# Peptides against a protein of PDB entry 5OK6: the designs that were tried, part 177

Target 1, 215 residues: chain A of PDB entry 5OK6
Amino acid sequence: ELPGLDSQWRQIENGESGRERPLRAGESWFLVEKHWYKQWEAYVQGGDQDSSTFPGCINNATLFQDEINWRLKEGLVEGEDYVLLPAAAWHYLVSWYGLEHGQPPIERKVIELPNIQKVEVYPVELLLVRHNDLGKSHTVQFSHTDSIGLVLRTARERFLVEPQEDTRLWAKNSEGSLDRLYDTHITVLDAALETGQLIIMETRKKDGTWPSAQL

## One batch from the design tools (peptide; made by RFdiffusion4, then SolubleMPNN)

Design b2_p28_4_s1 (from b2_p28_4, 11 letters changed)
Fold by OpenDDE base, seed 4:
Structure b2_p28_4_s1 (fold): chain B 215 residues (1-215), chain A 28 residues (1-28)
Amino acid sequence: as target 1 above (215 residues)
Amino acid sequence: MSAEELRAALAAAKSQLSSIDYEKYLNS
């Protein structure tokens, strides 16, 4: 059952579970399409629960590229296209109004960047391949805060690399050349890796040489 | 595969994903 309009407003906009509460690293936040949210605001501010401004179920359809993979459109902007709600607030709204049938929630994590916390709406999607088999790729999401070491470990896992095999990473740059990712302690952000970028895992030969030894 | 062959092969390869500018993302 829907709470009173004032109670809804207070619950979502204010308090410990409100939209304006501080971000905390590792927490889940959810995207809500801006027009729906504004409709909800108008509804709860209107003071009439039976008004024609009733927002209906949450519908984030306009945020998605498609209804198959449910990927977000590129270039969405907070405050223009969507608002961010902490998990508690999101769950309240869903419980009150429902979510459009078949539509998944858009959950994102708070990350810690230098001097700021941010909801990472667009994790970096990397295309992982082996140097000798470009036809077999794995698309994997990483946080900007993830280390290159994690990318390497993930690549090894996806390609079922044995522990005794030695591997290293290269990133394809815009010119089509390769930049070796030497420092595995830097982050995806530090390495300036971008969504859609090709990351090549090179495996050391049994003779101890690297396929790219002449680089 | 030699370094040259690797570069050549990878130069022809591209992601099935669209590219997102992380700087734009961070400033959004």
Scores: peptide ipSAE 0.016, ipTM 0.447, DockQ to the pose 0.542
Fold by OpenDDE base, seed 3:
Structure b2_p28_4_s1 (fold): chain B 215 residues (1-215), chain A 28 residues (1-28)
Amino acid sequence: as target 1 above (215 residues)
Amino acid sequence: MSAEELRAALAAAKSQLSSIDYEKYLNS
């Protein structure tokens, strides 16, 4: 049975684990399609459990660009297209109303940006390649708060680079040129890396020279 | 490969991923 309407409202909106509670870095939040959420609000605020305003199961279909990879549409806006709920609130709603069959939850992490916490709805997906084999790529997701060092380590791992081999990263810019990622301590955000961007891992030659050093 | 070859090869490579307006995202 569904909880009382007032109890639902308090739990989801104003509870300790409610929608408006402070964000905490590293915690999981979930996207709920805005129209469904508004329907739920109308239902619980209406005070009639038998009303025609029953929202039905959560359906986030309109937030996805495809039902194969379940990638989000670009340009979704909080408060317009979706609302964010903390994990506890999300799980309550799912338990009460269900989630559309086959749809995965849209889970995202809270990240810490300068002076603000935010749910990272769009992590950065980078296309990692080796300088000598651009045809073999690995798509890897990173947080904006991840360091370039982590990107490099991840690339090394994916390409099975031996610990004794030296590597460095280049990013393809919008002009088609390569920008060297010198500082591995800055973040993906600081480096202005974006989804779909090609990142090239260059491996130092056995003779101690870099393939790119000839220019 | 040389830096020129690397740049040329990279320039020819196309991403299979779409871009997101991160400025809008971060400022929302």
Scores: peptide ipSAE 0.018, ipTM 0.402, DockQ to the pose 0.576; fails the geometry check
Fold by OpenDDE base, seed 1:
Structure b2_p28_4_s1 (fold): chain B 215 residues (1-215), chain A 28 residues (1-28)
Amino acid sequence: as target 1 above (215 residues)
Amino acid sequence: MSAEELRAALAAAKSQLSSIDYEKYLNS
């Protein structure tokens, strides 16, 4: 059952626990399509629960590029296309109004950047391949705050690399060359890696030489 | 952050790394 309109407003939009609450790293936030949210605001501000301004079920369809992988459209802007709600507020709205059938929630994480927290709406999806088998790629999602070291470890795990084998990473750049990722302590953000970018894991030969050193 | 904010951050973070020719690497 829907709570009172004033109660809904306070639970969702109050500055302490609602939409305006501070971001905390690691927390989940959810995207809500802007027009639906505005309709909800109008409804709860109207003071009549039986009003024709009832927003109906949450429908984020306009935010999705496709209904297969449920990827977000590129270039979405907070406050224009969507609003961000903390998990508690999102779950309240879903419980009160429902979510469009078959449509997944759009959950995102708060990440810690230097001196600021942000909801990472667009995590990085990298295409991981081995230097000796470029035809087999694994798409893996990373946070911009993840280290290159984590990318390397993830690649090693996905390709079942033995612990005694040495590996390193190359990133294909926009100019069509490969950039060596030397520093494994920097982040995906620092390395300016982007979604769809090809990352090549090179494995050292048994003789101690690198395949790329023969160039 | 929005897509635009992220793109701006990425652009600012770009640094020149040592590079190797992609085609030569593939044919090595």
Scores: peptide ipSAE 0.081, ipTM 0.676, DockQ to the pose 0.026
Fold by OpenDDE base, seed 2:
Structure b2_p28_4_s1 (fold): chain B 215 residues (1-215), chain A 28 residues (1-28)
Amino acid sequence: as target 1 above (215 residues)
Amino acid sequence: MSAEELRAALAAAKSQLSSIDYEKYLNS
C-alpha cells in the first residue's frame, strides 16, 4: 500500500535512515536509475497523489549492458546516472511502486577503504585461467578488499585443484608481461587488479619445479 | 612451457571482459 507523500519523503530522504545516511562497511545499498528517482521526488514533493507525475514501477534498464547477465554499464556516475539507497529505503520503494518485471535489484556492498567507506558499485571481475590451458577461463567477481589469498583459493576451487597441490598466481599487466602475486595477504586493491584482467594460476609440477620458474 | 612461451601466450590472450579504469573507479 502506498503511504502518504510526506511519509514517503521522510522514509527515503531521512538523513538517519534514508539516502543521506552514513555508509557502514558490510551494508547493502541499491542503485536506482536517476530519472526514475527524480520523477519520484517530483511526485512526492508535488503533494498531489493524483498527479501525472506518478513514477510507476522502478526501472533500471538503462543502467544495464544486457538483460541476460544484468551487468552494469561501465562508467556510471552517482548522482548523474543513479542514486544509491540503503536497503531499507530500497525495499520501501519496491514495496510501494514495484520493480520492473524480471529485472533484478542492483545490490552493492559498502566496503572499507583505508580512509573512507564506499559503495562498491563495480567489484573486480577477474578472468581466471590455468597456466596449461589458457583457453578455459572462469570469470569471478571479487571485492577490492578481498585478499589475493581468496583469489587463489577461489581459483583452486574452480579448477578442482587437489589440496596437496601447490599453486600461485600471476597477473597479466597492461604491457602484456606477468606480475607475480607473491603476497597473498594483500588485497585486490593493493595489487591494483582491474576488471577484465587475466589472472593465471600456476600449479607446481610433481618434480617440485614451477612451469614458469624462469619468469 | 617456457617462461617466454607463457609470457607470450598471456600477452596474446584477450580478456572477455571490458576493463574499468582503475583510477576512474577509485575517484568516482
Scores: peptide ipSAE 0.021, ipTM 0.425, DockQ to the pose 0.527

Design b2_p28_4_s2 (from b2_p28_4, 12 letters changed)
Fold by OpenDDE base, seed 1:
Structure b2_p28_4_s2 (fold): chain B 215 residues (1-215), chain A 28 residues (1-28)
Amino acid sequence: as target 1 above (215 residues)
Amino acid sequence: MSREELLAALAQAKSQLSSIDYEKYLAA
């Protein structure tokens, strides 16, 4: 059953607990397509539950570039293409109106950047490969706030590297060269890694030398 | 955060990295 229109408005739009509430690192927020949200606003502000302005099920179709991987379109802008809602508000709307059949929710995390919190709408997708088998890749998502150390550990895990084997990372840059990721304590953001970027994991040879050392 | 905002942040990021030629690396 739908709650009263005024109740819906207060619950979703309330600046303290709704859409306008402060961001907190680690929280989940959800994207809602802007036109649907505006239709909902018009509906609840109209004061007539039987109005022709009823928004129907949430439909985020226009935010996706494909219905296979459910990847977001590039270049989406908050307030223009979508609205961000905290998890509680999202779940209320879904319970009241439903979500279009087959569409996944668009869940994103709040991340902590220097002096600001932001919902990370576009986490980094890195293409991980081994130096000796460039044809076998793993696409893995990372936060921009994740460390290079985490990227390295993740690569080791995906490629089933033994604990006794030493590894290091190289990033292919826009100029077609490889930049060595020396400092594992810096973040993905600090290293300026981007979605689609090739990351090569190099494994140390048994003789203690690196394959790249002969260059 | 929009993609544009993120790209702007990335463009301003600085890293201390050594670089090697990719083609030479593949040949090794």
Scores: peptide ipSAE 0.047, ipTM 0.660, DockQ to the pose 0.026
Fold by OpenDDE base, seed 2:
Structure b2_p28_4_s2 (fold): chain B 215 residues (1-215), chain A 28 residues (1-28)
Amino acid sequence: as target 1 above (215 residues)
Amino acid sequence: MSREELLAALAQAKSQLSSIDYEKYLAA
């Protein structure tokens, strides 16, 4: 059953628990398509539950590039294309109005940057490959705040590298060179890694030499 | 964050990395 319109407004727009609440690192927030949200605002502010302003089910279709992988369109802007809601508010709206059939929620995480918290709408998708088989790739999503160490561990796991094998990473840069990701403690952001960037996992040879050391 | 904000942050990021030629690496 739908709550009263005033109750809906207070629950979703409440500054303590709603849309305007402070961001906290690690929390989940959800994208809602702007037009739907504005329609909902008009509905609940109108004060008439029988009005023609009923928003219907949440439909984020316009935010997606495709309905197969459910990737977001590039260049979406908060406040123009979508609004961000905390998990509690999102779940209330879904329970009240429903979500378009088959459409996944657009969940994103709050990340901590040096002086600000932000919802990471566009995490980094890296193309992971092995140095000896560049034709077999794994696309993996990372936060900009994830360490290079995590990228390396993830690559090792995806390629089923044995624990005793030594590995290291290279990133293909915009100049067509490979930059060695030597420091595993820096973040994806610190390394300036971008979506679609090729990351090569190099495995140490049995003789103790690196394939790249011959260059 | 917007894509523009992210790109701005990335543009400011600097790391000291050793580099090798990609084509040479592929030929090795």
Scores: peptide ipSAE 0.025, ipTM 0.613, DockQ to the pose 0.025
Fold by OpenDDE base, seed 4:
Structure b2_p28_4_s2 (fold): chain B 215 residues (1-215), chain A 28 residues (1-28)
Amino acid sequence: as target 1 above (215 residues)
Amino acid sequence: MSREELLAALAQAKSQLSSIDYEKYLAA
């Protein structure tokens, strides 16, 4: 059931879980397409529940590159293309208006950057491969705040590396060389890793040597 | 966080990396 228009406005904009609430690391926020949101604003501010300004179901279609993988378009801008809502506000809107059939929610996490919290709209998608089988890649999503250690652990898990096997990471750079990720304590951001970047997991040989050490 | 903000952050990132030739690495 749709609540009163004023109640909707208060809940979404000014509530404890409203759009303007402080970001908290680890919380989920959701993208709402800007035009729909503006239509909703117009509707609830109009004071007529039967108004022709009724926004209908939430439709984020224009934010997606495709309806197959539901990947976001690149270059979307907060406040221009979408608004961010905390989980509670998003769920209220969905309960009131529905979400377009078959369309997934666009959930993102708040991350802690050195001096600011941000909703990470574009996490990093890395192409993980083994040094001895470049043809078998695994695309894995990471936060910019994830450590290189986590990337390494994830790679080990995806490739079913045994605990006794020693591994390390290399990132393919734009110049066509490999940059070794020595420090596993730095973040994906600190390492300047980018979406689509090839990350090679090197496995130590049984003789205790590294494949790359012969270079 | 916008894509532009992310790109700016990446540009400011401080990586400690050593580089090797990719083709040579694959041949090893």
Scores: peptide ipSAE 0.029, ipTM 0.659, DockQ to the pose 0.025
Fold by OpenDDE base, seed 5:
Structure b2_p28_4_s2 (fold): chain B 215 residues (1-215), chain A 28 residues (1-28)
Amino acid sequence: as target 1 above (215 residues)
Amino acid sequence: MSREELLAALAQAKSQLSSIDYEKYLAA
């Protein structure tokens, strides 16, 4: 059952617990398509529960690039294309109005950048490959705040590298060269890694030499 | 975080990495 219109407004737009509340690192926020949200605002502000302005189910279709992987369109802008809601507010709206059948929720995490918290709408999708089999890639999502060490561990896991095998990463840059990701303590952001970038995991040879050392 | 904000953050990132030629790497 839908709460009263005033109650809905207070619950979602509350500055302490709703849309306007401060971002906290690690929290989940959800994207809501802007047109739907504006229609909801008009509905609850109108004061007539039987109004023709009833928004219906949440429909984020216009935010998706595809309905296979449910990737977001590039270049979406907060306040123009979508609004961000904290998990509690999102779950209230879904409970009240429903979500369009088959659509997944668009959940994103708050990350902490130097001196600012932001909802990471676009995490980095990296193409992980092995140096000796470039034709087999694993696409994996990382936060910009994830360490290169995590990228390396993830690559090792995906390629079933044995614990005793030494590995390191190279990133293909825009100039067509490979940049060695030497420091595993820096972040994906610090390494300036981008979505779609090729990351090569190099495995040390049994003789103790690196395949790239001869280049 | 908008795409523009992300790109700005990336532009501020200073990657100090050693580089090798990709084509040479593939031929190896």
Scores: peptide ipSAE 0.042, ipTM 0.627, DockQ to the pose 0.025

Design b2_p28_4_s3 (from b2_p28_4, 10 letters changed)
Fold by OpenDDE base, seed 2:
Structure b2_p28_4_s3 (fold): chain B 215 residues (1-215), chain A 28 residues (1-28)
Amino acid sequence: as target 1 above (215 residues)
Amino acid sequence: MSAEELRAALAAAKSQLSSIDYEKYLAS
């Protein structure tokens, strides 16, 4: 059942779980298409629940690049294309109005950057491959705040590398060279890794040499 | 963060990495 219009406004905009509350690292926030949200604002501010301004179910269709993988369009801007809501506010709106059938929620995490918290709308998707089989890739999503060590561990897991096998990473750069990711303690952001970038996992040979050492 | 903010952050990132030729790597 829909609560009163004033109650809706208070819960979503001015409550403890409102849109303007401070970001906290690790929290989930959700994207809502701006036009729908503005329609909702007009509806609840109008004070008439029987108004023709009823927003209907949440529809984020315009934010998606495709309806297969539900990837976001590139270049979306907060306040222009979408608004961000904390989890509680999002769940209230979904409960009250519903979400378009078949559409997944657009959930994103707050990350800690130097001196600021941000909702990470675009995590990094890396193409992980083995040095000896470049044609078989695993696309894996990482936060910009994830360590290169996590990328390496993830690659090892995806390729079922045994614990005794030694591995390291290379990133293909825009110049057509491979950059060695030797410092596993830096972040994906520090390494300037980008979505769609090829990451090669090199496995040490049984003789103790690296395949790339021949270069 | 917006895509623009992310691009700016990446552009400002400083990484010191050793590099090898990709084509030579493929041929090895």
Scores: peptide ipSAE 0.170, ipTM 0.740, DockQ to the pose 0.025
Fold by OpenDDE base, seed 3:
Structure b2_p28_4_s3 (fold): chain B 215 residues (1-215), chain A 28 residues (1-28)
Amino acid sequence: as target 1 above (215 residues)
Amino acid sequence: MSAEELRAALAAAKSQLSSIDYEKYLAS
């Protein structure tokens, strides 16, 4: 059952778990398509629960690039294309209005940046390959706050590299050349890695030489 | 990308690392 319109407004907009609450690192937030949210605002501000302004179920269809992988469209802008809600507020709206059949929620995490918390709407998807087998690739999602060390560990795991094997990473840059990722302590953000970027894992040979040194 | 293209790219390897503008990122 829908709560009173004023109660809905208070719960979602200015409640303890409302839209304007402070971001906290590690928390989940959810995207809501802007037009739906505005329709909901008009509905609850109108004061008539039987109004023709009823928003219906949440429908984020316009935010998705496709309905197969449910990837977001590129270049979406907060406040223009979508609104961010904390988990509690999202769950209230879903319980009240429902979510369009078949659509997954668009859940994103709050990340800690040097001087601010931000919902990471677009994490980085990297294409991981081995230097000697380009036919076996893994697309893996990383946070901008993840370290290059984590990328390397993830690559090692995906390619079943044994602990005693030595590995390092190269990133294909916009010029088509490769940049070596020397410092594993810097973040994906610091390394300016981008979605779709090719990351090559190089494995040291048993003779102690690197394949790249022989090119 | 083909193996040949990768070898060519690797041969042109650079010891450089780019950085992103944090302010630009925060504004997005």
Scores: peptide ipSAE 0.023, ipTM 0.462, DockQ to the pose 0.188
Fold by OpenDDE base, seed 1:
Structure b2_p28_4_s3 (fold): chain B 215 residues (1-215), chain A 28 residues (1-28)
Amino acid sequence: as target 1 above (215 residues)
Amino acid sequence: MSAEELRAALAAAKSQLSSIDYEKYLAS
């Protein structure tokens, strides 16, 4: 059942626990399509629960690029295309109005950047490959705040690299060369890695030499 | 953060790293 209109407004919009509450790193927030949200605002502000302004089921269809992997469209802008709600507020709205059948929620994490928190709407998807088998890629999602060390560990895990094997990463840049990711302590953001970027894991030879050193 | 904000952050974060020729690397 829908709660009273004033109660809905307070629960979703109040600055302490609703849409305006402070971001906290690691928390989940959800995207809501802007037009639906504005319709909801009009409905609850109208004061008539039986109004023709009833927003209906939440539908984020316009935010998705496709209905196969439910990837977001590129270039979406907060406040123009969508609003961000904390998990509690999102779940209330879903409970009250429902979510379009078969459509997944758009959940994103708050990340900590230097002196600021942001909802990471577009995490980085990297294409991980081995230097000796470029035809087999693993697409893996990372936060911009993840370290290159984590990318390397993830690559090692995906390719079942033995602990005694030594590995390092190269990133293919826009100029068609490979940049060595030698500093594993910097973040994905610091390394300016982008979605769709090819990351090559190089494995050290048994003789102690690197394949790339022979060039 | 929006896609535009993220792109701006990435652009600002770009640093020069040691590089190798991609085609030569593939041939090794």
Scores: peptide ipSAE 0.150, ipTM 0.719, DockQ to the pose 0.026
Fold by OpenDDE base, seed 4:
Structure b2_p28_4_s3 (fold): chain B 215 residues (1-215), chain A 28 residues (1-28)
Amino acid sequence: as target 1 above (215 residues)
Amino acid sequence: MSAEELRAALAAAKSQLSSIDYEKYLAS
């Protein structure tokens, strides 16, 4: 059942579960398409529950580049294209108005950057491959705050590398060369890794040498 | 975090990397 209009406004915009609440690292926030949200605002501020300004179900269609993979369009801007809501507020809106049939929620995580928390709308999607089999790839999402060490561990897991095998990472750069990611303590952000970038996992040979050692 | 903010952050990123020839690496 739909709450009163003033109650809706209060629950979504204010309070502990409101849009303006402080960000907490690790929390889930959700994107809501700006036009829908503005329509909702107009509706609840209008004071007439039977108003023609009724927003209908949440529709984030314009935020997606496709309805197959449900990837976000590039270059979306907070406050222009979408608003961010904490999980509780999002779930309230969904319960009240519904979500467009077939559309998934757009869930994102709060990350801790130096001196600020942000909702990470665009995690980094890396293309992970083995040096000796480029045809078998895994696309994996990482936070910009994730360490290169985590990328390496993830690659090892995806390729079922045994614990005794030694591995390291290379990133293909825009110049067509490979940059070795030798410092595993830096973040994906520090390494300037980008979505779609090829990351090659190199495995040490049984003789103790690296495939790249002859270069 | 917007795409613009992310791009700015990436542009400011600093890392130390060693580079090798990609084709030579693949051939090894």
Scores: peptide ipSAE 0.106, ipTM 0.693, DockQ to the pose 0.025

